Peptides against a protein of PDB entry 3ZOQ. Designs and how they scored, part 12

Target 1, 223 residues: chain A of PDB entry 3ZOQ
Amino acid sequence: QLLQDSWWNQLKEEFEKPYYQELREMLKREYAEQTIYPDSRDIFNALHYTSYDDVKVVILGQDPYHGPGQAQGLSFSVKPGVKQPPSLKNIFLELQQDIGCSIPNHGSLVSWAKQGVLLLNTVLTVRRGQANSHKGKGWERLTDRIIDVLSERERPVIFILWGRHAQMKKERIDTSKHFIIESTHPSPFSARNGFFGSRPFSRANAYLEKMGEAPIDWCIKDL

## One batch from the design tools (peptide; made by RFdiffusion4, then SolubleMPNN)

Design b1_p29_5_s1
Fold by OpenDDE base, seed 2:
Structure b1_p29_5_s1 (fold): chain B 223 residues (1-223), chain A 29 residues (1-29)
Amino acid sequence: as target 1 above (223 residues)
Amino acid sequence: AEAARRAAEEAARAAAEAARAAALRERYS
């Protein structure tokens, strides 16, 4: 699937740059020689589900899940039928405590994406069983540009930045226009240190309402 | 434009390799 025109217009210059061509060649080799996640057709799912103009909220992840059948090109999201990873379970626990949503019987966040929640990883691919194996290969430059063009957008965006890695991107965000929600990461290692009780979902919706936009229906229906 | 767009997207399908250990700590901190 081709990128939507709105994203193409924002990113076309990046795709012509040498770094991206090098990334492309690297990816060709990786997908040919290794088991890479997500499926190559799913790499840009975040951009497919959420157009540039329709972005309301950004949730930054680091890189895709590296287990079989997990990654679907959306940060923190897993394909239906896949056991919810610990961080995702904690996200749903916070969702329940924040706004009363039931914990879904699956881990797909596609419903968020379709509502304007850009579920963006900073690195969009990973080798099987090797977390962060594609760090520093060019993805970060592209995803930084994604953040940049959103920051440059006149219509405000809400950035949800869980953990230090995501928070390092704050310097790229024009806080005079955009809103930032920060907490510790939903990982079991950090969730009790600030993620739980951070109420990112209600806070995001509060900002959306202030902007005159429809809130996100964060509640996820069972499949 | 569409050909360039297809080429760009095909290029994106092929990314790999660096930053295993440091990323886990950064992810969860």
Scores: peptide ipSAE 0.106, ipTM 0.693, DockQ to the pose 0.266; fails the geometry check
Fold by OpenDDE base, seed 5:
Structure b1_p29_5_s1 (fold): chain B 223 residues (1-223), chain A 29 residues (1-29)
Amino acid sequence: as target 1 above (223 residues)
Amino acid sequence: AEAARRAAEEAARAAAEAARAAALRERYS
């Protein structure tokens, strides 16, 4: 799928830059020689489901899940039929405690994306079984630009920043216009240190309502 | 091997198609 016009207008200059051409050539080689996730058609799913103008909330991840059939181009999300990873399970536990949603029988967050939740990883590809294998290859420059153009947008955005990696992007966000929700990461190693009880979903909706925007329906239906 | 090539071509194609579609949209609209 081609990028939506709204994103193209914001990012077209990036795609012409040498770093992105080098990234593209790297990806061609990687997908040819290695098992890379997500499927190449799914790399930009976050931008496909959520246009630049429709972004209400951003949830930053690091890089895709590196197991078979897991990654679908959305941060923290897994394809239906895939066992929910530990961090995602904790996200749903917090969702239940925060706003009373039932825990879904799958891990797809596509319904959030369709409502304006940009589920963006800072790195958009990974080698099978090798977490962060595509770190420092050019994705971060593109995704930094995505954050920048959202920060420059006049219409406010809510950024949900779980853990230190995501929180490092706060310096790129104009907090005079945009809202930040921060906590520890949903990982089992950190969730009990502040993620649980952080109530990011109700807080995000409270900001949206204050802005006069429709809240997100965070509850995910079973498939 | 064919799946890997397809994935590489698709990643390159997705990146190229994103660029191409954007260029096409600018040309026709």
Scores: peptide ipSAE 0.032, ipTM 0.581, DockQ to the pose 0.016; fails the geometry check
Fold by OpenDDE base, seed 3:
Structure b1_p29_5_s1 (fold): chain B 223 residues (1-223), chain A 29 residues (1-29)
Amino acid sequence: as target 1 above (223 residues)
Amino acid sequence: AEAARRAAEEAARAAAEAARAAALRERYS
């Protein structure tokens, strides 16, 4: 899979930098010697499904799910047939309460990605069973650049920032042009402290309407 | 150009070694 032209134009200089070459060499070793998620072909799925020009909304995650068959290169999303993780279940509960969507029988958020929701993790790979095992290895520099080039874009973007990790990226976002939706994380540890009732989906669509853009159809059909 | 894109994307696929797992509170707060 190749990056779409719009992303390539924004990121091509990053791929030539030493940090990225070092990251590349490290990942080659990791994928050869250990079980790494997601599949190497799925690492950039967020950018594959949502071009730079088509981004309407960004939802930031930390790093991929570290269980077998879960991660599909999209933040919070799991492949069909995989049990919904607790945070994702809470996302769907808020979706139901916010705009009346039914709880889907799967956890794939691909339909959001195809509509311009960039489901970006700050770290794009993980070792099996070892959350944050690839933290601080170079991904954050690339994903910071992704945030930067979106912030520099003239056409406004809506950033949904759940929890402190995502909210730390707010300093990189030009809030004079772009919209921020913040709440606590959807995790069972924090959801009752502000995520539930935050209505991020209707609020995002309200901003899109203000911009004269089509709203996101957040409702996910059963498979 | 396409070869350079493939090389860049392949390089990205080969990034990151083991880092410390964040505590649940740190990850989900």
Scores: peptide ipSAE 0.059, ipTM 0.680, DockQ to the pose 0.212; fails the geometry check
Fold by OpenDDE base, seed 4:
Structure b1_p29_5_s1 (fold): chain B 223 residues (1-223), chain A 29 residues (1-29)
Amino acid sequence: as target 1 above (223 residues)
Amino acid sequence: AEAARRAAEEAARAAAEAARAAALRERYS
């Protein structure tokens, strides 16, 4: 699947740059020789589900899950039938406590993406069993550009920045136009230090309503 | 334009050697 025109118009120049060509060649070799996640067809799923113009909320992740069948090209999201990772379980616990949603029987966040929640990892691929194996290979430059073009957009965006890695991107966001929701990461190691009780979902919807936009239906139905 | 877009996305599927980083993910550390 090709990128939507709205994203292509914003990112086309990046794809012509040497760094991306090098990244492309690297990925070509990696996918041929290694097990890489997500499926190559799913790398840009975040951009496929949420057009540039339709972005309401951004949730930044680091890199894809590195286990079989997990990654689906969306930050924190896992394919149906996959056990919910600890961070995702905590996300759903906060969701339940924040706005009363039931915990779904799956971990797919596609319903959020379809509503304008850009579930963006800063690194879009990973080698099986090797966290951060594709760090520093060029993805960060592309995803920085994604953040930049969203920051430059006139229509406001809400950035949800969990943990230090995501919060490092705050310097790229024009806070005169856009809203930031920050807390500690949903990881079991950090969730009790500020993520729980941060109520990012209701806060995001409050901003959307203030802007005259439809709120996100954060509640996820069972499959 | 479509060919360029396809080439850009297909390029993401190409193979090359990468230096491995043994860094832990924030969600697990």
Scores: peptide ipSAE 0.086, ipTM 0.685, DockQ to the pose 0.108; fails the geometry check

Design b1_p29_5_s3
Fold by OpenDDE base, seed 2:
Structure b1_p29_5_s3 (fold): chain B 223 residues (1-223), chain A 29 residues (1-29)
Amino acid sequence: as target 1 above (223 residues)
Amino acid sequence: DAAAAAAAAEAAAAAAAAAEEAALKAEFS
């Protein structure tokens, strides 16, 4: 099976819908004709690392990095050995200021994913060198459903919504059950307008503790 | 207003994210 059983149970109906079949056929053509990121095996890494039941925190991104070797199917995350993008650098700067973590020598957020941080992009593929090239092709409908089924879950989730694009998903989140942490985007162009000092990591852990859940170890070890 | 300024900053941030990724691509190409 392509997905863990918990996600399959939540999403199986989506995969049968025409929009997803069309998306799948589009992706087959794209991967055959062009360089697409991430690797096709890595598209669903966010769901592979973090089961539906294990989700504690969601961090929404837009679309994958479109450079060689960068994207690994996790929002904001880059493969080990890849130079940290500026937004990711700012995430680590805020992490350091928030909870005292050292800046890691790599950009992989897999350790967060393994702890229940769903690192979800709203669009899960991109053409090499063409940001947002797969926008409006069907991914948003699937990822909206991912948000919906998490919102419907009885056990609370913390949604970290950086910037307007992510914050547009707030309408899909039942705030009577779930928690939202909002700030400006970690991009150098917006980080000083509210991302820095927003302390999303400690705030997320405070919510987890309030719910009687184990906090996330946000500190990333060097490789 | 503050909302318009925030929206403009975020639009700039999105454009910058795309440019950032493009710059990174150039380093690895």
Scores: peptide ipSAE 0.024, ipTM 0.561, DockQ to the pose 0.041
Fold by OpenDDE base, seed 3:
Structure b1_p29_5_s3 (fold): chain B 223 residues (1-223), chain A 29 residues (1-29)
Amino acid sequence: as target 1 above (223 residues)
Amino acid sequence: DAAAAAAAAEAAAAAAAAAEEAALKAEFS
């Protein structure tokens, strides 16, 4: 899928900036010399599945999964047939406890993305086996701009900010217009300290309903 | 006509978006 026209209008100026050109040149070298995730065609999948105008909810991640076949350009999501990572398992456990959804037999969150859940990582690429290897290379500036243009949007957005890294972006969000749902990260190291029982899915839908918008069907069907 | 100008601008934006994405994909493929 091509970049949605609404995102192009918001981001076109960023792609012309030196930092992004430097990032592109870096990525060309990285993809040529090393195994980089996700597939280059999947880097912008979050923007492909969810247009700027269709964003209802944002879920921020840090960077893509760095294992083979895992990353598909969506935060926390894994391709079908891939074992669910621990954090994703905890997301589904909370989903079950929050709104009664069954745990799906796969880890793809594409159904959320198609409904207006922007599954955005702050860094959009990673070297195989090397978490945060592309941190500080320019992605954060682009993804900060994505947050900024959403914050500037008149129609409200719900930001789900799991853990400290995502919560650091709160300063960029106009809380007079937008809603924030914060908790600890779904990681096994933090989930019991506030993620479990945070009920982000029902809370998000409650905000959507208050705004007169259709709620998200968070339940994921088996494949 | 204002409607024609708006349609042309929208078509140009769509074409530019498609071209940029195609170029990006080609560079990383």
Scores: peptide ipSAE 0.008, ipTM 0.390, DockQ to the pose 0.011
Fold by OpenDDE base, seed 1:
Structure b1_p29_5_s3 (fold): chain B 223 residues (1-223), chain A 29 residues (1-29)
Amino acid sequence: as target 1 above (223 residues)
Amino acid sequence: DAAAAAAAAEAAAAAAAAAEEAALKAEFS
């Protein structure tokens, strides 16, 4: 489903707001003058792969990978053929320990996205080699609205909030309707402090089953 | 190779999913 469909109905008013026009003009300059990731055609891939109505799970990231060829417009995901970043490796290690999935030979999480896992970064663009370079430029207001409209949805959502940055979004989530899975971040600097053994994948599926929904097939096939 | 083919397939899928949204994406291209 396209952004022009279920997401468009939720977000169309944001695109008309001054902050988004300013963001747009900033991004035009940035893409013209700098190397920006992801590719401009991939910025909204999380919304393209997972419609508003199809969202079952949300996994929040901060901003895209800032290395060449890495970012896909999906949080934590990397294009096939790209070396798995340390945090993603730890995600797959936890996946293996949680539910027995093999470690895939690639880092693409598109199969999750297609099943209703919204892989959303709070900031959707970044300059090459400059983490958080597009922080505070307007993306956070749009992505906050994405969280808000999901929180307002009657059909429950599971939010997986790894680390403090993602957990700060909990205030926007109606916990009377929606489920939250919290742990430390999968980063090597924090994973041993609670991410490992947190079992987010089996816990998410347990919530889905309780809601009468199909579980996510979290296991990723080799390419 | 298989990785390059998969990357191309994903890029094509993303482009197809964005066909009606080309105007939005073109704002940043």
Scores: peptide ipSAE 0.010, ipTM 0.436, DockQ to the pose 0.018
Fold by OpenDDE base, seed 4:
Structure b1_p29_5_s3 (fold): chain B 223 residues (1-223), chain A 29 residues (1-29)
Amino acid sequence: as target 1 above (223 residues)
Amino acid sequence: DAAAAAAAAEAAAAAAAAAEEAALKAEFS
């Protein structure tokens, strides 16, 4: 099975819907005819690393990095050996200022994913060098459903919503059950307008502790 | 106003994401 049972149970009906079949057929053509990121085996890595039941925190991104070797199916994350993008650098700067973590020598957020941080992009594929090239092709409907089924979950989730694009998903989140941490985007163009000093990592852990859950070890070890 | 400035910054951030990725592409091309 491609997905863990917990996600499959939540999403199986989506995969049978016409929109997803059309998306799948589009992706087959795209991967055959063009360079598409991430690798087709990595598209669902966010769901692979973090089961539905194990989700503690959600961090929403837009779409994958569209450069060679970058995207690994996790929002904001880059494969080891890849130069950290400016937004990711700012994430690590805030991490350092928030909770004192050292800046890692790589950009892989897999350690967060393994602890229950769902690193979800709203669009899960992209053409090489063409940001948002797969926007409006069906991914948003699936990822909206991912947000919906998490919102419906009894066990609370913490949603970290950086920037307007992520914050537009707030209407799908039952704020009577779930916690939201909002700020401007970590991009150099917006980070000084509220991302820096927002302390999303300590705030997320404070919510987890309040719920009686183990906090996230946000500190990333060097490779 | 602050709201307009924030909206402009967010729009710039969205454009910047594309630019960041384009710059990274150029580094690997």
Scores: peptide ipSAE 0.021, ipTM 0.581, DockQ to the pose 0.041

Design b1_p29_5_s4
Fold by OpenDDE base, seed 5:
Structure b1_p29_5_s4 (fold): chain B 223 residues (1-223), chain A 29 residues (1-29)
Amino acid sequence: as target 1 above (223 residues)
Amino acid sequence: DREREEEERRRREEEERERRLEELRKKYS
């Protein structure tokens, strides 16, 4: 898929590398032989909604939801009309407690993406019903490069790192320039151990304001 | 003792972040 010029300039060298060509050929077979999520047109939605220069905040996920109609190419986000997954419900509970937003009647985070919140999974595809089925196939190398080029950017970025998998990426982030918000994962198994009360939304906006940037409107309107 | 050390670490990390933020604010204002 064609990326915006700002991302293309940062990632063009990756697309020429053997690992990415192998990944592309694997994906062609997978989409032909299996049900893969998200739709092939939605794989790079995080980069489509948020240009390299417009990134203000990064929220890292692991891999897409593997159920029908759920994944839309954005971490933690689900298409309108889809029941909110447990982790997403907890995200909205924290949002309500942090900054007073109402819990939306849908799970689409597209409004965040359009404001400069890069909703990036480390793995960008999955087989139906098979969580992490595309782990170790090449996506992690590309998404590591995405983190690297953001870390190299002069204009600061705020990284929200929920849980161990996201926090493992901290080593790639220049903490002299960029800001990190860490907590336990919003999953029901871990949310009570530090995610609730972590106030990532107000903290992110506080950093943006200190940099002289417009804050994110985190509140999501009903559809 | 461990809780105090962790609180002091968090405080120092926050103070350092605040200083960096103020420097960035001055640079981009």
Scores: peptide ipSAE 0.012, ipTM 0.366, DockQ to the pose 0.014
Fold by OpenDDE base, seed 2:
Parts: sequence; structure tokens; C-alpha cells
Structure b1_p29_5_s4 (fold): chain B 223 residues (1-223), chain A 29 residues (1-29)
Amino acid sequence: as target 1 above (223 residues)
Amino acid sequence: DREREEEERRRREEEERERRLEELRKKYS
């Protein structure tokens, strides 16, 4: 898939590497033989909606939702008409408590992506009903490079790192330039241990304002 | 019977939610 020029310039060398060629060939087989999510045209939606230069905030997820019609290539996001997963419900509860937004009648985070919120999973594909089925197949190397090139960018980025998996990426982030917001994961298993009350949305906007950038409108309108 | 009325209310609210979700799916997916 062709990326926008800004991302292509940052990642073109990765696409020529053997690991990515092997990943691509694996994915061709997987999409032919299995039900894979998201749709192949949606794999890079996070990069399509948010250019390299437009990234203000990064929210890291692990891998896509593995149920029918859920994943749309954005971390934590689901297509309109899909029941909100538990973690996403908790994200909206924290959003309401943090900055007073209403809970939307859908789970699409595209409005965040269009404002410069890179909704990046570390693994970009999954087999139907099989969480982490594409772990260790090459995606992590590409997404690590995405984090690296953002860390190398002169203009600061805000990284929101929910849970241990995302927080493991902190070692790749130049904390002298970039801001990190850490808490427990929004999952029902961990949300009450620090995610609720962490106020990531207002804290992100406070950093943006300090940098002289426009804040994110985190409130999502009903469709 | 408060318990029956609350259960009926919850059922109606869930059915309305499902209808709204289906309408969104038809329009945007």
C-alpha cells in the first residue's frame, strides 16, 4: 500500500527490508486462507488519517479487534454500528470525567485521527477470533520504526502509554523532547488501578497549549 | 412490581440501542 509522502519518506527504507517483504508475503497468504482483520485496505488507516508532520499525540494499542466488522485500522476504535468494546467504554467514561464530553453513540475515533492523534497498534493485523495471532511476524519492527522516527522529529509529540505493553516502548522515546502520559490500561481488569482519574485528555491538551499548538477536540459527536 | 418494570425498561433500552447501532451500520459501514 502507498502511504502519504510524509510517512513514505520516513518508512520507505523499511518496506525494502527482507523482514517486511516476508511479512507482506505472509499477509498475502493469511488474507487468502483465513479471515484477517482489519480489511487489507484499512491496515494503514492510522498513517492515512494522520500524516507524519501532523502527529500531535500517539495512542498505542497492541493489536486489532478480532471480531467481525470491528477493526478499522485505528487503535481502540471500532466502525460505526459496532458495540463499544469494554476498554473503549472505559476510555469514554474517563473522557467524560476528565473534560465533560458526552459518551458517543458509536465507537469511531476517526475524528481524533484527523486532528493529529496517531491511533497506532504495535501489530496491525489479526486472525478472526485469535488475539495476538500475528504477534512476532514483523509488524513490531515496523511500528518500532514509526515510534523511532517520531522520537527523532524536532517538533514534540505526546505519547499516551496505557498499560505495560505500551509502556515498554518508552525506552525508544526521547523524553528530553517528547512528553509521556502513563497509566494502567483502560481494560476492565486494570482501569480502576490508575486509568480512571488519570485525565490523559486534559493533560495532553495542556502540553499542546504549552507548545503553542491547538488542543485536540476529544469530544465525539453522535452520528 | 418494581423489579419487573426495571427489567422491562432495561430490555426496551437495549432493543433501542441495538436498533440505533444497526441504523449506523447501514449508513456508515
Scores: peptide ipSAE 0.015, ipTM 0.356, DockQ to the pose 0.026
Fold by OpenDDE base, seed 4:
Structure b1_p29_5_s4 (fold): chain B 223 residues (1-223), chain A 29 residues (1-29)
Amino acid sequence: as target 1 above (223 residues)
Amino acid sequence: DREREEEERRRREEEERERRLEELRKKYS
């Protein structure tokens, strides 16, 4: 997919590497032979909505939702009209508790992405009904590079790391320069163990204010 | 008349709720 110039400049070398060519060929077969999510045109939506220079906050997910019509290339986000997954419901509950936002009638986080919230999964594709089916196929190497080039950026970034999988990426982040917000995952299995009450939204905005940056409007309007 | 008063009350309550939410949003934005 064609990326914005800012991301292309950061990632062009990766796209020339054998691992990415192999990933691309694998994906061609997967999309031809199976139902893969998200739509192939939506794989890089996180990078499309949020340029390299415009990134203020990063929210890491694992891999896309594997149900019909759910994934839209943004971590935790679902297309309008799709029932909110349990983790997303908990994200909105925390949003309400943290800063008083109403629960939206949809699950699209595009408004966050447009404000500089990079909603990045570490794996960018999945087979229908098969969670983590594209784990270890090359995406992690690319998304690690995305984290690396953000870590190398002069202007600080806020990384929101929910759960162990995301927190494992902390080793790639210059924590002397960038801000980290960590808690348990918003999943129903872990949310009550630290995600609820973690107030990631107000904390992120507090860091942005400290940096002299415009805060994120986290409240999502109904469609 | 009573129905109108109830509708106006509901509208005012919703507007107040929206204002409070906006104030909270601004406080943490």
Scores: peptide ipSAE 0.016, ipTM 0.311, DockQ to the pose 0.014; fails the geometry check
Fold by OpenDDE base, seed 3:
Structure b1_p29_5_s4 (fold): chain B 223 residues (1-223), chain A 29 residues (1-29)
Amino acid sequence: as target 1 above (223 residues)
Amino acid sequence: DREREEEERRRREEEERERRLEELRKKYS
């Protein structure tokens, strides 16, 4: 799978490492023998839609949705025509309350990605019906490197870290250069404990404006 | 019954929503 030049320059050394070769071989077997999500062509969609240089905001997820047709290769995002998962519904509720956006009739966050919101899962594949089935197989090492190279970038980035799993990555982020927005996870199990009312979208835009950057248009149009 | 009418309304609304979503899936697949 080909990456944009900006990401290739940052990650090329990782692809030559044994762990990634082992991961690749594992994935070849998995896609051949099991139903794996997302589609193999969509694994790196986060990097395809948002170049290294264009990253303004990072939103970390854990691993892809494991239901049919859901995973789009972007954290929290689902393909058009897919029911909005509970966490995504809560994201849109917070978006509405935060900055007044309407709830879209779909769950695709591609419009965010195209504006520089890197929608990155820490694990980029999953077996059908088996959450975290590809945990500890090598993805975390690659995605840690993605976080690292963004942290090393001179131009500041805003990291939105929902829940404990994402917040564990904070130690890899140079907070002298970059901005962190933390809250509980948008999951129904945790959203009322701090996600709702956290206003991550307006806060992110406030940081962007302070940096002299164009804000994100977080409002998603109906399709 | 009011309860039956509400249930039927909810069912119709959900079915319509699913149809619209499926149309979007086909269009943007």
Scores: peptide ipSAE 0.018, ipTM 0.388, DockQ to the pose 0.027

